# Ledger of designs, part 11: peptides against a protein of PDB entry 5EIB

Target 1, 366 residues: chain A of PDB entry 5EIB
Amino acid sequence: VDLEPGTMDSVRSGPFGQIFRPDNFVFGQSGAGNNWAKGHYTEGAELVDSVLDVVRKESESCDCLQGFQLTHSLGGGTGSGMGTLLISKIREEYPDRIMNTFSVMPSPKVSDTVVEPYNATLSVHQLVENTDETYCIDNEALYDICFRTLKLTTPTYGDLNHLVSATMSGVTTCLRFPGQLNADLRKLAVNMVPFPRLHFFMPGFAPLTSRGSQQYRALTVPELTQQMFDSKNMMAACDPRHGRYLTVAAIFRGRMSMKEVDEQMLNVQNKNSSYFVEWIPNNVKTAVCDIPPRGLKMSATFIGNSTAIQELFKRISEQFTAMFRRKAFLHWYTGEGMDEMEFTEAESNMNDLVSEYQQYQDATAD
Target 2, 366 residues: chain A of PDB entry 5EIB as posed
Amino acid sequence: VDLEPGTMDSVRSGPFGQIFRPDNFVFGQSGAGNNWAKGHYTEGAELVDSVLDVVRKESESCDCLQGFQLTHSLGGGTGSGMGTLLISKIREEYPDRIMNTFSVMPSPKVSDTVVEPYNATLSVHQLVENTDETYSIDNEALYDICFRTLKLTTPTYGDLNHLVSATMSGVTTCLRFPGQLNADLRKLAVNMVPFPRLHFFMPGFAPLTSRGSQQYRALTVPELTQQMFDSKNMMAACDPRHGRYLTVAAIFRGRMSMKEVDEQMLNVQNKNSSYFVEWIPNNVKTAVCDIPPRGLKMSATFIGNSTAIQELFKRISEQFTAMFRRKAFLHWYTGEGMDEMEFTEAESNMNDLVSEYQQYQDATAD

## One batch from the design tools (peptide; made by RFdiffusion4, then SolubleMPNN)

Design b1_p8_6_s3 (from b1_p8_6, 4 letters changed)
Fold by OpenDDE base, seed 4:
Structure b1_p8_6_s3 (fold): chain B 366 residues (1-366), chain A 8 residues (1-8)
Amino acid sequence: as target 1 above (366 residues)
Amino acid sequence: SVPKAAAR
């Protein structure tokens, strides 16, 4: 789905374009112009029914519909505005299905789009209410990984999207291969989301290795485990040491010893025990899939529900507040029929979410 | 498009 045709043409002409049904390409002509309100109230609202018709058709073809997964950006107009409209409409029609998102967080390090903090804040407001699971994929973290870890001098969107694709492949491993932990979206939610609003995940992937170092690096379970828990490998720009893990899932892929995985996972928890909440027992879950990702002997994918995610929301909120206090660019949103009150509500709900994370960070076992 | 060079 897009409000611009050119994205659909790129997907269709791509190496995997033939895996998608032609009738499932739903697109507009005008785009959202990086405006959430165009995506949500005007251009996106004109297209949403055509998308819902496809969603219904595909849902009816499922023998066992678990839920939905959306991949979208929160900085743009289409992914943010139309994406959150679509989430809302799907949630209304399928209230008992899991809503999962891969939400790409904007960063001034990656994009020049000045209004991204508005689009992101308005989107997060919708995601807090209408999603069950949200993978926070932060363009700032992706850029920093590409530059610092992968040693890419000039990271591209292609380089960032490579990390996104590796993460998406990792977190969906248990859904695609039988006999794994969190084999369905609902089991993932039950294991990862102790409180309904606190469903924002810090993803991570290992191994992350620069091209020059790949030939010298052994892939071992200890190295994967150490890298997976390293703050520099988090695909959200948060330091887990500034918060506490509510829950963690680790997904190992490849031929490895389950005993060695369990030993390393126990060791990393014990070393980092101060960074876990003490009042959630058995809050680290581990899965081992014997099928490695393409081109690797082994990998590990991290999913963290951490109170440190508040650093990401604080960053967006600070950027939002700096513009909103000046009413900068608001006329582009109000001109599409949006009320200024919705900005204030979205800011308030994001600040409440930050306060909730802080409350659970400071909570002790009584 | 290319990400901005992060000013260190």
Scores: peptide ipSAE 0.000, ipTM 0.412, DockQ to the pose 0.019
Fold by OpenDDE base, seed 5:
Structure b1_p8_6_s3 (fold): chain B 366 residues (1-366), chain A 8 residues (1-8)
Amino acid sequence: as target 1 above (366 residues)
Amino acid sequence: SVPKAAAR
């Protein structure tokens, strides 16, 4: 789905474009112009019914519909505005199904789009209420990984999207292969989300290796385990050491010893025990899939529900507040039928979410 | 239109 036709043509002409049904390409003509309100109330609202018709058709063809997975950006008008409109409409029609998102968080390091803090804040407000699981894929973290870890001098969207694709492949491993932990979206939610609003995940992937060092790197279970818990490997620009893990899932892929995985996972928890909440027992889950990702002998994917995710929301909130106090560009949103109150409500709800994360960070076992 | 960042 896109509000611009050229995106669909790019997907269709791509190496995998033929795997999608032609009728499942739904697109507009005008685009959202990086305006959440155009995505949500005008251009996106004109297109949403056509998308819902496709969603219904595909849902009816499912033997057992678990839920929905949306991949979108929160900085742009289409992904943020129309994406959250779609989430809302799908939630209304399928209230008992899991809503899962891969939400790409904006960063000033990656994009010069001045209004991204508005689009992100308005989107987070919708995601708090209408999603069950949200993977926070932060362009700031992706950029820093590309630059610092992968040694890319000028990271491109292609480089960032490669990390996104690896992460998405990793976190969906248990959904795609039988007999795994979190084998369905609902089990993932039960294991990862102790409180309904606190459903924002810090994903991570290992191995992350620069092209120059790839030939010299051993792939071992200890190295994968150490790397996936390293703050530098988090796909969200948060330091887990500044918060506490509520829940963790680790997905190992490739031929490895399950015993060695369990030993290393226990060791990393014990070494980092101060970074876990003590009042959620058995809050770390591990899966091992014998099928490695393409091009690797083994990998590990990390999913963390950490109170440190508040650093990401605080960053967005600070940027939002700095613009909103000046009413900068506000007329572009109000001109599409938005009220200034919706900005204030979205800011408030995101600040409440930050406060909730802080409350659970400071909570002790009674 | 809201300013589009030039794709770097």
Scores: peptide ipSAE 0.019, ipTM 0.589, DockQ to the pose 0.023
Fold by OpenDDE base, seed 3:
Structure b1_p8_6_s3 (fold): chain B 366 residues (1-366), chain A 8 residues (1-8)
Amino acid sequence: as target 1 above (366 residues)
Amino acid sequence: SVPKAAAR
């Protein structure tokens, strides 16, 4: 789905364009112009029914529909505005189905689009209310991984998207292979989301290795475990050491000893016990899939529900507040039918979410 | 530098 035709042409001409049904390419002509309001109230609202017709048709073809998975950006207008409109409409029609998202967070290190904090704040407001599970993929973290860890001097969107694809493949492993922990979206939510609003996940992937170091690095279970819990490997720009894990899932892939995995997972929890809440017992879940990812002997994927995710929301909130106090660019949103009150409500809800994470961070066992 | 995000 896109509000611009050129994106669909790029997907069709790509190496995987033929895997999608031609009728499932729904697109507009005008684009969103990096404006959430165009995506949500005008251009996106004109297109949403055509998308819902496709969603209904594909849902009817499912023997057992678990839910929906959206991949979108929060900095743009289409992914943010139309994406959140689509989430709302799907939730209204399918209230008993899981809404899962891969939400790409904007960063000034990656994009010069000035209004990204507005688009992100308005999107987060919708995601808090209308999703059950959201993987926070932060372009700042992706850039820093590419630059510092992968030693790419000039990271590209291709390099960032490679990390996104590896992460998405990792977190969906249990859904794609039988007999795993969290084998469905609902079981994942039950294990990962202790409080309904606190459904924002910090993903991570291992191994992350520079091209020059690949020849010298042995892939071992201890190394994968250490890298997976390293703050530098988080796909969200948060330091887990500044918060506490509410819940964690670890997904190992490849031929390895389950005993060694359990030992290393216990060791890393014990070593980092101060970074877990003490009042959620058995809050770390581990899965092992014998099938490695393409091109690797083994990997580990991390899913963290951490109160440190508030650092991401605080960053967006600070950027939002700096512009909103000056009413900068608001006329582009109000001209599409938005009220200034919707900005204030979205800011308030995101600040409430930050306060909730802080409350649970500071909570002790009674 | 990474490319600027296109208007989307």
Scores: peptide ipSAE 0.006, ipTM 0.418, DockQ to the pose 0.023
Fold by OpenDDE base, seed 1:
Structure b1_p8_6_s3 (fold): chain B 366 residues (1-366), chain A 8 residues (1-8)
Amino acid sequence: as target 1 above (366 residues)
Amino acid sequence: SVPKAAAR
């Protein structure tokens, strides 16, 4: 789905374009112009019914519909505005199904689009209410990983999207291979989301190795475990050491000792015990899938529900507030039929979410 | 005590 045809043509002409049904390409002509309100109230609203018709058709063809997975950006107009409209409409029609998102957070290091903090804040407001689980894929963190860890001098969207694809493949491993922990979206939500609003995950993938160092690096369970819990390996730009993990899932892939995995996972929890809440027992879940990802002998994928994720939301909120105090660019949103009150409500809801994370961070066992 | 999620 896109409000621009060019993206669909790129997907169709791509190496995997033939795996998608032609009738499932739903696209507009005008785009959203990086405006959430165009995506949500005008251009996106004109297209949403055509998308819902496809969603219904595909849902009816499912033997067992678990839920939906949306991949979108929060900085753009289509992914943010139309994506959140689509989430709302799907939630209304399928209230008993899991709504999962891969939400790409904007960063000034990656994009010069000045209104991205508005689009992100308005999107987060919708995601808090209408999703059950959201993977926060932060372009800030992806850029930093590409630059610092992968030693890429000028990270591209291709480099960032490679990390996204590895992460998405990792977190969906348990859904795609039988006999795993969190084998369905609902079990994942039950294990990862102790409080309904606190469903924003920090993902991570290991190994991350520069091209020049790949030949010299052994892939071991200890190294995967260490890298996966390293703050520099988080695909959300927050430091887990500034918060507490509510829940964690680790998905190991490849031929390895389950005993060694359990030992290393216990060791990392014990070393980092101050960074876990003490009042959620057994809050770390581990899965091992014998099937490695393509091109690797082994990998580990991290899913963290941490109160440190508030750093990501604070960054967006600070950027939002700096523009909103001046009413900068608001006329582009209000001109599409949006109320200024929705900005205030979205800011308030995101600040409430930050306060909720802080409250649970400061909570002690009785 | 675990704080109750603020019921909106």
Scores: peptide ipSAE 0.000, ipTM 0.366, DockQ to the pose 0.080

Design b1_p8_6_s4 (from b1_p8_6, 4 letters changed)
Fold by OpenDDE base, seed 1:
Structure b1_p8_6_s4 (fold): chain B 366 residues (1-366), chain A 8 residues (1-8)
Amino acid sequence: as target 1 above (366 residues)
Amino acid sequence: AVAKAAWR
């Protein structure tokens, strides 16, 4: 789905474009112009029914519909505005199904689009209410990984999207290979989301190795475990050491000892016990899938529900507040039928979310 | 040569 035809043509002409049904390409002509309001109230609203018709058709063809997975950016107009409109409409029609998102957070390091903080804040407001689980994929963290860890001097969208694809492949492993931990979306939500609003995950993937160092690096369970819990390996720009893990899932892939995995996972929890809440017993879940990713002998994928994720939302909130206090660019949104109150409500709800994370960070076992 | 991630 896109509000621009060129994106769909790029996907269709790509190496995997033929895996998608032609009838499932739904696109507009005008685009959203990086405006959430165009995505949500005007251009996106004109297209949404045609998308819902496809969603219904595909849902009816499912033997067992678990839920929906949306991949979108929060900085743009289409992914943010139309994406959140679709989430709302799908939630209304399928209230008993899981809504899962891969939400790409904007960063000034990656994009110069000035209105991204508005689009992100308005989107987060919708995600808090209408998703059951959201993977926070932060372009700031992706850029930093590409630059620092992968030693890319000038990270490209292609380099960032490669990290995204590896992460998506990792977190969906249990869904694609039955018999593992979190084998369905609902089971993942039950294990990862102790409180309904606190459903924002920090993902991570290991191994991350620069091309120059690849030949010299042994892939071991201890190294994967250590890298996966390293703050520099998080694909959300927050430091887990500044918060506490509510829940964690680790998905190992490849031929390895389950005993060694369990030992290393226990060791990392014990070494980092101060960074876990003590009042959620057995809050770390581990899965092992014998099938490695393509081109790797083994990998580990991290899913963390941490109170440190508030750092990401604080960053967006600070950027939002700086513009909104001056009403900068607001006329582009109000001209599409938005009220200024929707901005204030979205800011308030995101600040409430930050406060909720802080509350549970400070909570002790009685 | 831009260093690519290992699995690219």
Scores: peptide ipSAE 0.007, ipTM 0.556, DockQ to the pose 0.017; fails the geometry check
Fold by OpenDDE base, seed 5:
Structure b1_p8_6_s4 (fold): chain B 366 residues (1-366), chain A 8 residues (1-8)
Amino acid sequence: as target 1 above (366 residues)
Amino acid sequence: AVAKAAWR
């Protein structure tokens, strides 16, 4: 789905364009112009019914519909505005199904789009209410990984999207292959989301290795485990050491010793025990899938529900507040029929979310 | 090999 036709043409012409049914390409002509309001109330609203028709058709063809997975950007108008409109509409029609998102958070290091903080804040407001699980894929973190870890001097969207794709493949492993842990979206939510609003995840993928170091790197369970829990490996720009893990899932892929995985996972928890809440017992879950990702002997994917995720929301909130105090660019949104109150409500809800994370961070076992 | 090496 896109409000621009050129995106669909790029997908169709791509190496995997033929895997999608032609009728499942729904697109507009005008784009959203990086405006959430255009995505949500005008251009996106004109297209949403056509998307819902496709969603219904695909849902009816499912033998066992678990829920929905949306991949979108929160910085752009289409992904943010229309994406959250779709989430809302799907939630209304399928209230008993899991709503899962891969939400790409904007960063000034990646995009010069000035209004991204508005689009992100307005989107987060919707995601708090209408999603059950949200993987926070932060362009800030992706850029930093590409630059610092992968040693890419000028990270491209292709470089960032590669990390996104690896992460998406990793977190969906348990959905695609036989296993006991997080075998469906609902089980994932039950294991990962202790409180309904606190459903924003810090993803991570290992191994991350620079091209120059690939030939020298051994892929071992200890190295994968260490890298997954490294703050520099988080695909959300948060330091887990500044918060506490509410829940963690680790998905290992490849031929490895389950015993070694369990030992390393226990060791990393014990070494980092101060960064876990003590009042959620057995809050770390581990899965092993014998099938490695393509081109790797083994990998590990991390999913963290951490109170440190508030750093991401604080960053967005600070940027939002700086613009909103001056009503900068606000007329582009109000001109599409939005009220200033909706901005204030979105800011308030995101700040409440930050406060909730802080509350649980400071909570002790009584 | 990072997934990058497998996809290029």
Scores: peptide ipSAE 0.009, ipTM 0.531, DockQ to the pose 0.019; fails the geometry check
Fold by OpenDDE base, seed 4:
Structure b1_p8_6_s4 (fold): chain B 366 residues (1-366), chain A 8 residues (1-8)
Amino acid sequence: as target 1 above (366 residues)
Amino acid sequence: AVAKAAWR
């Protein structure tokens, strides 16, 4: 789905374009112009019914519909505005299904789009209410991984999207290969989301290795485990050491000793025990899939529900507040039928979310 | 590299 045709043409002409049904390409002509309001209230609202018709048709064809997975950006107008409109509409029609998102967080290091903090804040407001699971894929973190870890001098969207694709492949492993932990979206939610609003995940992937170091790095379970819990491997720009893990899932892929995985996972928890809440028992889950990702002997994918995610929301909130206090660019949104109150409500709800994470961070066992 | 194959 897009509000412009060019993205759909790129997908269709791509190496996997033929795996998608032609009728499932729903697109507009005008785009959203990086404006959430165009995505949500005007251009996106004109297209949403056509998307919902496809969603209904595909949902009816499912033998057992678990839920939905949306991949979108929060900095743009289409992914943010229309994406959150779609989430809302799908939630209304399927209130008992899991809503899962891969939400790409904007960063000034990656994009010069000045209104991204508005689009992101307005989107987060919707995601707090209408999603069950949100993978926070932060362009800030992706850029830093590309630059610092992968040693890419000038990271591209292609480089960032490679990390996104690896993460998405990792977190969906249990859905694609039967007999694993979190084999369905609902079980993932039950294991990962202790409180309904606190459903924003810090994803991570291992191994992350620069081209120059690939030849010299062994792929071992200890190294994967160590890297997976390293703050530098988090695909959300948060330091887990500044918060506490509510829940963690680790998905190992490849032929490895389950005993060694369990030993290393226990060791990393014990070493980092101060960074876990003590009042959620058995809050670390581990899965092992014998099928490695393409081109690797083994990998590990991390899913963390950490109170440190508040650092990401604080960053967006600070950027939002700096513009909103000046009423900068608001006329582009109000001209599409938005009220300034919606901005204030979105800011308030995101700040409340930050406060909730802080409350649970400071909570002790009774 | 995330996957060795992706850097070729």
Scores: peptide ipSAE 0.006, ipTM 0.503, DockQ to the pose 0.019; fails the geometry check
Fold by OpenDDE base, seed 3:
Structure b1_p8_6_s4 (fold): chain B 366 residues (1-366), chain A 8 residues (1-8)
Amino acid sequence: as target 1 above (366 residues)
Amino acid sequence: AVAKAAWR
């Protein structure tokens, strides 16, 4: 789905263009112009029914519909505005299904789009209310991984998207291979989301290896475990050491000893015990899938629900507040039928979310 | 050439 035809043409002409049914390409002509309001209230609202018709058709073809997975950016207009409109409409029509998102957070290091803080804040407001699980994929963290860890001098969107694709493949492993932990979206939510609003995950992937260091790295369970819990490998721009894990899932892939995995997972929890809440028993879950990713002997994917994720929301909130106090660019949104009150409500809800994370960070077992 | 990050 896009409000611009050019993205659809790029997908069709791409190496995977033939995987998608032609009738499932729904697109507009006008674009969103990086404006959430165009995505949500005008151009996106004109297109949403056509998308919902496709969603209904595909849902009816499912033997057992678990839920929906959306991939979108929060900095743009289409992914943010129309994406959250779709989430709202799908939630209304399918209230008993899981809503899962892969939400790409904007960063000034990656994009010069000035209004991204507005689009992100307005989107987060919708995601808090209308999703069950949101993987926070932060372009800042992706850029930093590419630059610092992968030693890419000039990271491209292709480099960032490669990280995203590996992570998406990792977190969906249990859904694609039966008999694993979190074999369905609902079980994942039950294990990962102790409080309904606190459903924002920091993903991570291992191995992350620069081309120059590949020859010197062994792919071992201890190394994967160490990398997976390293703050530098988090795909959300927050430091887990500044918060506490509410819940964690680790997904190992490849031929490895389950005993060694359990030992290393216990060791990393014990070493980092101060970074876990003590009042959620058995809050770390581990799965092993014998099938490695393509090109790897083994991998590990991390899913963390941490109170440190508030650092990501604080960053967005600070950027939002700096612009909103001056009413900068606001006329582009109000001109599409938005009220200034919706900005204030979105800001307030995101600040409430930050406060909730802080409350649970400071909570004791008493 | 989109330098794909070498996920090996």
Scores: peptide ipSAE 0.006, ipTM 0.512, DockQ to the pose 0.019; fails the geometry check

